# Ledger of designs, part 139: peptides against a protein of PDB entry 4JHK

Target 1, 212 residues: chain A of PDB entry 4JHK
Amino acid sequence: EDYKIQSFDLETQKLLKTALKDPGSVDLEKVSSVIVDQSLKDQVFSREAGRICYTIVQAEAKQTNGSVFRRNLLNRLQQEFKAREETRKRSTQEWVCLVSFICNIFDYLKVNNMPMVALVHPVYDCLFRLAQSDALKNEEEVDCLVLQLHRIGDQLEKMNVQLMDELFNLLRDGFLLQEDLSSMGRLLLLEILEFRAGGWKLSDTAQKYYYS

## One batch from the design tools (peptide; made by RFdiffusion4, then SolubleMPNN)

Design b2_p23_5_s4 (from b2_p23_5, 9 letters changed)
Fold by OpenDDE base, seed 2:
Structure b2_p23_5_s4 (fold): chain B 212 residues (1-212), chain A 23 residues (1-23)
Amino acid sequence: as target 1 above (212 residues)
Amino acid sequence: MSTNWEELEKLIEEDLEAFKKST
């Protein structure tokens, strides 16, 4: 399998490749740290990170019945989540990367081929934060919000429809009532409102945009 | 070596339970 790890230096790429194939031969704590760190800097990688993490988790379980990687990953994720407001204050870019990472972990790290229940509320918490008026005025945050909803909205709704309804109430209010939205932000909100109304179904064009 | 999926799932659930309690 090919993984998008070109953003790392060659040494780190080797480390990650080894972790994917022979996790018992590397420091999986270090691997998890590297993945999280890069995910907080690169939103594009955050998407790939979920897939990478899932593969490593499975590989370690298969090879040694271990869970070192998963444990360290989740611990780090928890720490970053707890500090999310400080992260947002420090850097919008890091904040949206964090949200992207959490959402992608939710998307890829499944238990019994089902989304992890324990991540549902953390994901919604992030999305609700992005749906607040102070965040909706920031196009970067709106972009992140809409992107995540495109990717995992249907799954999230199945996990908790009440929270999704509440979230979209905020988005509708933002679209209709908030004055300081950017033009693009407003368009993105409209698009996601329509997307859900259409049953979370992507057009062929949208499919290529979001998943290719 | 074959992966014990049931064991893996249990381990994940345990970790996630801890996560849930602390968030």
Scores: peptide ipSAE 0.027, ipTM 0.572, DockQ to the pose 0.051; fails the geometry check
Fold by OpenDDE base, seed 4:
Structure b2_p23_5_s4 (fold): chain B 212 residues (1-212), chain A 23 residues (1-23)
Amino acid sequence: as target 1 above (212 residues)
Amino acid sequence: MSTNWEELEKLIEEDLEAFKKST
């Protein structure tokens, strides 16, 4: 399979490629750190990172029956999640990248094609934070929120419909009552409200936009 | 799907439980 890792330097690319094929021959803690660091800087990569992570996990399991990579990955995710408010204050871009990465890990790191139950609340916590008034006024945060809901909203709802209802109550209130939304932000909120109401089903055009 | 899928699943659950408790 082809992986989009062109944003890394050549040495790091080699490291990642080796990790994908022969994880036992590399420092998997370093690999996990590199992936997380880059995912915090690049939302496009954060999507690819989920697939990469899953592949490495599978490769390590097959090769050594180990879980070093996954352990380090999850530990790092936990650390970043705990520091999410500080990250948000420092950089909106890094914050939305963090959310995107966590959501992508949720989407790709499945067991028997089932989502990780332990990640459900962390994901919702991130989405709820994006749904607060101070975040909804920022179009970048709204973009992130809507994108993640398009990609994993149906899965999240299956895990906890009550939390999804609460989340969408906030989105509805934001759409109807918040005065300092951008025009695009308001449109995005309306679109996602309608998307859920339609059973999380996408048109061909929308499918291309959110999943390509 | 993997050579040691059952063991992998167990390991994932163990790691996730630790994650959940500390989050």
Scores: peptide ipSAE 0.026, ipTM 0.571, DockQ to the pose 0.055; fails the geometry check
Fold by OpenDDE base, seed 1:
Structure b2_p23_5_s4 (fold): chain B 212 residues (1-212), chain A 23 residues (1-23)
Amino acid sequence: as target 1 above (212 residues)
Amino acid sequence: MSTNWEELEKLIEEDLEAFKKST
């Protein structure tokens, strides 16, 4: 399989390719840091990063029965999560990239084909932050929120339906009561409300927008 | 409503151990 890593310099590309095939021969802490750093800059890359991370985790497990990469990755995620409010203050773009990355890691780094339980609350915390009134007025944050819910909403609901109900109560209230939503933001909220009501099933239009 | 990540450390370790067994 081809991995979209052309945004990195050649040396880093080589490092990543080596990690994918021979993880025991590289500094896996450095690899994890490089992936996280790039994911914080490029929201589109964060999806690919999830796939890359999954492959490296499996490669290390098969080669050395180790989990150094996964541990370092999760440790870095923890650090970024703890600093999420400062990140949001500094850059909305970096904030939504962080949320996207955490959600994609949740989606790809499954154990026995199940999501990691430890990531459920951090993901919900991020989504609840995006559902606050100060975030809902920002179209970039609404777009991120809706995108993640399209991708992993059904999985998250299975993990904790009570939190999902609470989250959607906030989204409903935002849609109905908040006055400073953009037109697009309001439409996105309506779409995601209908999406869940329809059993998390994609329309053709939504599929093209979120997965093209 | 925010969850402290440090309270999830045990769960992370458990998931890692489960992952090792599954691979």
Scores: peptide ipSAE 0.028, ipTM 0.636, DockQ to the pose 0.710
Fold by OpenDDE base, seed 5:
Structure b2_p23_5_s4 (fold): chain B 212 residues (1-212), chain A 23 residues (1-23)
Amino acid sequence: as target 1 above (212 residues)
Amino acid sequence: MSTNWEELEKLIEEDLEAFKKST
């Protein structure tokens, strides 16, 4: 497999490539920090980061039965999550990147093909924050919210249907009642409402948009 | 809603242990 890591300098690329195949030979704390830092700047990379993280976790488990990378990754996620409101105030772009990254980690770092239970509430917390009225008026935040729900909404609902119902109550209210939504934001909310109502099934066009 | 990280830390460790056993 070839991973999209061209945005990093050559030394970092080498570090990541080594971590992917021989994680025991590199500083996995450094690797985790590099991945998180880049994911906070590049939303496109954040999805690739999920795949990279999954591969490193699997490689380390196989090589040493260790979990150093995963532990460091989750510790860093904890730190960023705790600071999420400050991040949002500083940069909407970094905030949506953070949400994207957490959601992608949830999507890829599974145990027995099941999501990590520890990440369920953090993910919902992020999505609920995006579903607040002050966030729904920002098209960038709505785009992030809808994108994540397309990718992991079905999985999240399986983990906690009550929280999903509460979340979609907010989205419905936003769509119907909030006046300062952008036209695109309103369309995105309608689309995601219909998406869940249809059993989380995508059209062919939507499939290409969200997963290719 | 808000996330209680003390509980999350415990759950993370449990997930890590489960992961080790499954791989």
Scores: peptide ipSAE 0.028, ipTM 0.654, DockQ to the pose 0.715

Design b2_p23_6_s1 (from b2_p23_6, 13 letters changed)
Fold by OpenDDE base, seed 1:
Structure b2_p23_6_s1 (fold): chain B 212 residues (1-212), chain A 23 residues (1-23)
Amino acid sequence: as target 1 above (212 residues)
Amino acid sequence: AAPTWAELADAQEAELERKAAEE
């Protein structure tokens, strides 16, 4: 199975592979730190890291019935979340990587096959930040916003429909009123509005139009 | 102090396990 860890050096790759199979034999705090660090730098990895984390969590649960990795992972993520505005100011790329990673953790890292309630508000906070006027003018942030809503929007709505309604009110306003939106940005916002209106599904015609 | 994400996740897991044991 490919976990897309080629961006790490060989020693770190070995560490991660061991964590995936025998988590009790490695420092899981170090493993979590390495994963978070790379997720903030590598957009491709940040999108896939959730699956890696889930596998490690499952492996540890089966091996020792422990949750050391999850605890360390969530603690580090919460620290990064707290500093999210500073991160955004420093690097838009790192900011969207952080959002992507948090959303992927929400998507993959279930608690007994249920969504992690602790992440609902943090995820919405990130998406609301991306929906602000200063963020909507940046295509990189719009891309991130739309991508996450495609991936986990239906799950988030089930957790809190009121927040989702509020979020989409902002997106609709951005679509109609934001002067700094690019043509592509407007198309993406329109697409996601239609996506939700269609029950988080796209028609074949719409899909071909926006992704051709 | 407010519970951490990690603590909330652990609490959620414990609650689910408790409910499962009672069923």
Scores: peptide ipSAE 0.657, ipTM 0.907, DockQ to the pose 0.907
Fold by OpenDDE base, seed 3:
Structure b2_p23_6_s1 (fold): chain B 212 residues (1-212), chain A 23 residues (1-23)
Amino acid sequence: as target 1 above (212 residues)
Amino acid sequence: AAPTWAELADAQEAELERKAAEE
């Protein structure tokens, strides 16, 4: 299986490839740090990073029945989450990358093929933050919010439908009442409202209308 | 102190294994 790690230098690529095949032979704390650092810079990579992380977790479990990588990864991620407001103030781009990465870890890093319960509230916390008035006026944050809901909204709803209802109440309010929403932001919010209403599905016609 | 995400994930894994063994 091929992984998109071309953004790293050759030495780091070698490190990651070794971690994927023989995690016991590398410093897994360093591996986790490298993955998190790059994911905070590139949302596209963060999607791939989720898959990479899952593979490393599975390889380590098979090799030693250990969870050193997952522990290091989650510890670093939790540290970044704790500092999320500071990150948002410093860089909107890093903030949306952080949210994207947390959501991608939730999507890919399953616990025995089940969603990681520990990440449910943190993910919702991030999405609720993106649904606040000061965030909805920023297209980059709206893009992130809608993208994550498209990717993992159905999974999150299964974990806690009450929080999802509350989140979408905020989104409806933002759609109707937020005066400084951009035209694109308003379209995206409308689309995601319809997406959930349709059982987390979108018709081809609607897809073309909103994303063409 | 509240459990870390890492600790919660480990606990969830252990619990799932326990449930599977009981079925």
Scores: peptide ipSAE 0.658, ipTM 0.907, DockQ to the pose 0.885
Fold by OpenDDE base, seed 2:
Structure b2_p23_6_s1 (fold): chain B 212 residues (1-212), chain A 23 residues (1-23)
Amino acid sequence: as target 1 above (212 residues)
Amino acid sequence: AAPTWAELADAQEAELERKAAEE
């Protein structure tokens, strides 16, 4: 399997590969830190790192029945989450990477094949922040918001439909009332509104319109 | 203090294991 770790140096790649196969032989705190650090800098990695994390979690569970990696990962993520407003002010790119990573972890890092309940509110908090007027004017944040909703919107809704309704009320308001939305941003919001309305699926016609 | 995400995940796992053992 290709875990897309090419962005790391060779030493770190070796560390990650070892963690994937023999997690007990490496410092899992270090591994988690490396993954989080890279996910905050690399947009592509942030969207895919969940699969790596899940594999490590499964490997550790099978090897030692432990959860050291998950604990370290979640602790670091929670720290980053707590500092999310500062991160956003410092770097929009890092902020959207953080959101992408948290959403990706929610998508892949299951607890006995069930969604991790602990991440539901944090994910919604991130998405709600992206849905605020000051964020909707930034196309990069809109891109992130729409992308995450495409990826995990259906799962999140199953966890809390009330929050999803509230979120989409904000998106609809943004679509209608936000004066400084870019043309592309407006189109993306419209698309995601239609996406949910269609049961988190796009019709062939809509797919052609937005992605042709 | 509120439980950490890690603690919540551990608790969720423990709960699922308990349910599985009772079935």
Scores: peptide ipSAE 0.658, ipTM 0.908, DockQ to the pose 0.874
Fold by OpenDDE base, seed 4:
Structure b2_p23_6_s1 (fold): chain B 212 residues (1-212), chain A 23 residues (1-23)
Amino acid sequence: as target 1 above (212 residues)
Amino acid sequence: AAPTWAELADAQEAELERKAAEE
């Protein structure tokens, strides 16, 4: 199985590969830190990081019945989450990477094959932040919001339909009332509204219309 | 202080394991 870790230097790649196969032989705190750091810089990696993390978690559980990696990962993520407003002010790119990574962890890092309940509200908090008027005017944030909803919207709704309804109320308001929405942003919001309305699916016709 | 994400995840795992053992 191929893991996309080519963006790291050779030493770090070796560290990650070892963590994937023999997590007990490496510093899992360091591994988690490296993964989080890179995920905040690279959206492509952020998307793949969940799968990597899942594999490490499974490998450690199998090897030692431990959860050191998961604990370190979640602790670091929670720290980043707490500082999310500062991150957003510093770098929109890092902010959307953070959101993407948290959502990806929610998607891949299950607890005994069940969604991690601890991440439900944090994920919604991120999405609600992206749905605020000051964020909706930024196309990069809209892209992130819509992308995450495409990936995990159905799962999130199953965890809390009330929050999802509230979120989409904000999106509808943004679509209708936000004065400084870009044309593309407006199209993306319309698309995601349709996506949910269609049971988190897009018809071929809709797909062609919105993404042609 | 509120439980950390890590603590909540561990608690969830423990609870699921307990339930599985009872079934």
Scores: peptide ipSAE 0.657, ipTM 0.905, DockQ to the pose 0.906

Design b2_p23_6_s2 (from b2_p23_6, 11 letters changed)
Fold by OpenDDE base, seed 5:
Structure b2_p23_6_s2 (fold): chain B 212 residues (1-212), chain A 23 residues (1-23)
Amino acid sequence: as target 1 above (212 residues)
Amino acid sequence: SAPTWAELADAQEAALEAERAAA
């Protein structure tokens, strides 16, 4: 199985490939740091990174029954999460990459095939931040918000329907009342409202309307 | 001090494994 790691130098690619097959033979703290660093720069990679992280976690569990990689990964993510407001002020792009990566880790990094409970509130905190008025006026943040809800909204709702209801109340308010919301942003919010109302699915007709 | 995400994940894993072992 191939993984998209061409953005790294050859030495780092070798490190990652080894981690995927023989995690006990590499510095898993370094591996986790490299993955996080790249995911904070590239949203496209963050999706693949989730899959890579899952594979490494499973490989380590089978090899040594250990969780060194997951521990280092989550510790680094928690540090970035704590500094999220500073990151947002510095760079919207880095902020949405952080949110995307945390959401992708929630999506892929299961605990014995169950959602990681520890990430539920942190993920909601990120999405609630994106749903605030100062964020909804930024199309990059709206894109990120809607993308994550498309990917993991159904899973999050199963974990806490009350928080999801509260989040979508904010999104409805943004759709109806936010004066400086872009036309595309407004369209995306409407689409995600309908997406949830349809059981986290979009009909062929609706798909064509919004994305064709 | 509050438990870290890593600690919570480890605790969740341990709890699920214990439940499976008891089943």
Scores: peptide ipSAE 0.663, ipTM 0.910, DockQ to the pose 0.897
Fold by OpenDDE base, seed 1:
Structure b2_p23_6_s2 (fold): chain B 212 residues (1-212), chain A 23 residues (1-23)
Amino acid sequence: as target 1 above (212 residues)
Amino acid sequence: SAPTWAELADAQEAALEAERAAA
């Protein structure tokens, strides 16, 4: 199985490849740090990073029954989450990368095939922040919000339907009332409203309308 | 202080294993 790690230098690629096969032979704190650093710079990598992290976690569990990698990964993510407002202020790109990465970790890094409960509120906190009026006027943040809801919205709703209802109340208000919402942003919000209303699925007609 | 995400994940794993063992 191939992993998209070409963005790293050769030495780091070797480190990651070794971690995937023999995690006990590498510094797992360093591995987690490298993955988080790159995920905060490259949103495309964040999806692959979730898969990579899952593989390393499984490999370590089988090899030593340990969770050193997951512990270091989550500790670093929690630090970044705590500083999320400062990150958003500094760089919208880094902010949406952070949200994307946290959501991808939630999607891929299960605990005994169950969603990681610890990440439910942090993920909702990120999505609620993206649903605020100052964020909805930013197309990059709207793109991020809608993308995550497409990926993990159904899973999040199963964890807490009340928070999902509250979130979509904000999105509906943004769709109907916010005047500085871009045309594309408005389309995306309408699409995601219909997506949830349809049980987190799009009809063939809707799919063609929004993505053809 | 509140438990960290890492600690909560470990606790969730332990709880699930305990439930399976008791079943």
Scores: peptide ipSAE 0.660, ipTM 0.909, DockQ to the pose 0.916
Fold by OpenDDE base, seed 3:
Structure b2_p23_6_s2 (fold): chain B 212 residues (1-212), chain A 23 residues (1-23)
Amino acid sequence: as target 1 above (212 residues)
Amino acid sequence: SAPTWAELADAQEAALEAERAAA
């Protein structure tokens, strides 16, 4: 399996590889910190790090029936979440990476094959923030919002349909009322509105229209 | 203080295991 860790230095790669196979032999707090740090800097990694985390969690569970890695990961992630507004002000890139990573963790890091309930509201909070007027004018934030909804929107709705309805009310308002929304941003919002309306699916024709 | 995400995840895991054991 390719875990896409080529962006790390060789020593860190070795650490991660060991964590994936023998988590009990490494400092799992350090491992979690490294993963979070890189996820905040690398958009590609932030979207894919969930698979790595899941593998480590499964390996630890199998090895010791422990959850040290998950605990450390979630603690660090919660710290970053609490500081999300500061992160957004400092760097839009880091902010969207944080959102992507949280959503990716929600997508991959299941609890007994069930969605992690603890992350439902935090994920929605991030998406609601991206749906505010000051965020909708930023193409990078719109891209992130739409991408996450494509990936985990159906899962999130199953967890809380009321919040999803409220979120999409904001998106409709943004689509209709946001004057400084770019043409591409408006197109993306329309696409995601249609995506949900179609049961979180798009026809091939619609796909070509929006992404060709 | 409110439970942390980590604590909530652990609690969810324990609850699911208990439910399965009771079923």
Scores: peptide ipSAE 0.662, ipTM 0.911, DockQ to the pose 0.917
Fold by OpenDDE base, seed 4:
Structure b2_p23_6_s2 (fold): chain B 212 residues (1-212), chain A 23 residues (1-23)
Amino acid sequence: as target 1 above (212 residues)
Amino acid sequence: SAPTWAELADAQEAALEAERAAA
């Protein structure tokens, strides 16, 4: 099976490939750091990173029944999460990459095929931050918010419907009351409101209206 | 102190395994 790791140099690619097949033979802390670093710079990679991380976790579990990689990954991710406001101030791009990566880890890195409960509140915290007025005026943050809700909204709601209701109340308020929203931003917010209302699905008609 | 994400994940895994064994 192929993994999209072409953005790394050859040495790092070799490291990652080895981690995927024989995690016990590499420094898993280094592997996790490399994955996190790249995910903080490339939002597209963050989705593939989730799949890569899952594979490494499964390989290590099979090999040694250990969880060294997951522990290192989550520790680094939690550190980045704690510093999220500083990251946002420094770079909107890095901030949305961080959110995207956390959401993708939630999506792919299951615990015995179940959602990782530890990430539920952190994910909601990120989405709530993106739903604040100062974030909704930024197209890049709105894009990130809507993208994550499309990807994991249904899963996240199953974990805590009350928080999802509160989140969407903020989104509705932003849609209706935020004066400096772009036209595209308003469309995206409206679309995601309808997406959830329709059971996290879009009709063919709605798809054409918002994306054609 | 509050448990880390890593610790919570490990705890969840242990709990799920226990549930499976009891089923």
Scores: peptide ipSAE 0.660, ipTM 0.908, DockQ to the pose 0.907

Design b2_p23_6_s3 (from b2_p23_6, 14 letters changed)
Fold by OpenDDE base, seed 2:
Structure b2_p23_6_s3 (fold): chain B 212 residues (1-212), chain A 23 residues (1-23)
Amino acid sequence: as target 1 above (212 residues)
Amino acid sequence: MEPTWAELAEEQEKALEELEKKK
């Protein structure tokens, strides 16, 4: 499997590969740390990091019945989430990476094949933040918002339809009422509104685009 | 204190395992 780890240095790549095969032989706290660090800087990796995380979690569970990696990962992620406003202020790019990473963890890091309930509200909090007027005027944030909704919108709605309704009320208002939206931002909002209205169904081509 | 995400995940895992054992 391709876990998009090309942006890591070779030594770290080896560490990650070892974690995948023999998690008990590596410092899983360190592994989780480097994954989070890279996810905050590398947008490509942040969008797929959940896959490698899930694999490591499963590998550790099978090998030692442990959850050291998941614990450290989630603890670090929660810390970053708590500081999300500061991150946004410092760097829009890091902020959208953080959101992408959290959403991707929600998407892939299942608990006994079920969505992690603990991440539902945090994910919505991130998406609601992206749906605020000050964020909607930034194309980078709109791109992130729309991408996440394409990827996990249906799953999130199943977890809490009321929050999804509220979120899309904000998006509709932004689309209709916010004057400082870019043309592209407006188009993206329209597209995602239509996407949900259509039942969150992606075409085969769209599936490849969002999950390539 | 509110449980951490990690703790909640562990609780969810435990709960699901218990449900499976009851089946």
Scores: peptide ipSAE 0.653, ipTM 0.906, DockQ to the pose 0.922
Fold by OpenDDE base, seed 4:
Structure b2_p23_6_s3 (fold): chain B 212 residues (1-212), chain A 23 residues (1-23)
Amino acid sequence: as target 1 above (212 residues)
Amino acid sequence: MEPTWAELAEEQEKALEELEKKK
């Protein structure tokens, strides 16, 4: 399989490639740090990062039955999550990258092919934050919110339907009551409301938009 | 003290492994 790591320098690319094949031969803390750092800068990479992380986790498990990489990754993510409000205040771009990355980790980094329960509430917390009035007025945050719900909404709902109902109540309220929503933001909210109502099923066109 | 995400993931992994062994 090909991994999109061209954005890294050659040394880092080599490090990542080695981690993917022989994780025991590299500093997995450094690897996790590099992946997180890049994911916080590039939202597009965050999805690829999820796949990369999963591969490394699986490779390490097969090689040593260890979980050093996952531990370092999750510890770093939890630190970033804890500081999420400060991140949002500093940079909307970094904030949405953080949310995107956490969501993608939830999507890809399974535990024995099951969703990681530890990430359910953190993911919802991020999405709830994006659903607040001060965030809904920002198209970048709305884009992020809708994108994540398209990608992992069905999985999240299966984990906690009550939280999903509460989240969508906020989205409905935002759609109906938020005065400073952009026209595009309003359309996106409407679309995601309808998407859930339709059972989280995408048309071929919509699938291409969100998953390609 | 609340468990970290990493600890929770490890616990989940162990729990699932044990469950699978019982099947």
Scores: peptide ipSAE 0.646, ipTM 0.900, DockQ to the pose 0.920
Fold by OpenDDE base, seed 1:
Structure b2_p23_6_s3 (fold): chain B 212 residues (1-212), chain A 23 residues (1-23)
Amino acid sequence: as target 1 above (212 residues)
Amino acid sequence: MEPTWAELAEEQEKALEELEKKK
């Protein structure tokens, strides 16, 4: 199985592969730090890192009945979340990578096959930030917002429909009232409005774009 | 002090395990 770890050097790739098969033999704090660091720099990896994280979590649970990796991962992720505004100011790319990573962790890092309740509000906080007027005029942030809603919108709505309604009120207002939206940004917002209205069901074209 | 994400995840895991044991 491909975990999209090609951007790491060979030594780190070996470390990650070992963590997947024999997590008790590696420094899981180091593994978590490496994954978080790379997810903030590599947009492709940030969209898939949740899968490798979940696999490591499951491997550790089976091998040692431990949760050292998850604990370290979530602690580091929470630190990055707390500093999200500073990250956004420093680098839009790192900011959207952070959002992508948090959303991806929510998508894949299940607790007994259920969504992690602890991440519901943090994910919504990120999406609400992307839905603000200063972010909606930035196509990179709009793309991130729409991508996450395509990937986890249905799951998030099940966790809190009220917050989802509030979020989409902002998106509707942005679509209708924001004058400095790009044509592409406006199209993306319209598409996501229609996507939710259609019951969060992807077209074949959207499937290729968001999950290729 | 509010629990960390890590603590909440562990709490959720334990809570679900307890519910499953009662079934």
Scores: peptide ipSAE 0.652, ipTM 0.904, DockQ to the pose 0.930
Fold by OpenDDE base, seed 5:
Structure b2_p23_6_s3 (fold): chain B 212 residues (1-212), chain A 23 residues (1-23)
Amino acid sequence: as target 1 above (212 residues)
Amino acid sequence: MEPTWAELAEEQEKALEELEKKK
């Protein structure tokens, strides 16, 4: 499996590859830190980092029955989450990367093949923030919101349908009532509204767009 | 102090393991 780690320097790539195969031989705190740092800067990586993280978690569990990597990863991620408003003010790009990364971790970093309950509310908090009027006027934030809902909306709804209903009420209001939406933003909101209404089922074309 | 995400994940893991042992 090819992990999208080409954006890292060669030394870090080696570190990550070693962590994937032999997590006990590397500093897993450093590995987690590097992954989080890169996920905040690289949009492509932020959308796939969950796969790498899951593999490392599983490898460590099998090797030492430990969870050092997951603990460090989640601690750092929680810190970034707490500072999310400051991040958004500083850099929209870093903010959407953070959301993408958190959602991707939720998608892939399962606990015994179950969604991580601890991330449900944080993920919703991020999506609700993207659904606010000041965020909906920004196409980059709308892109992020719609992308995450395509990728994890079905899973997230299964965890809390009430919050999903509330979220989509905001999206519907944004679509219908917000005047400063871009044409593309409005189209994206319409698409995601229809996507959920259709039972979270993607067309073949949409599947390629969001998962390839 | 409220449990961290890391602690909650560990608790979830333990809970699921116990459920599997009882089936």
Scores: peptide ipSAE 0.653, ipTM 0.905, DockQ to the pose 0.909

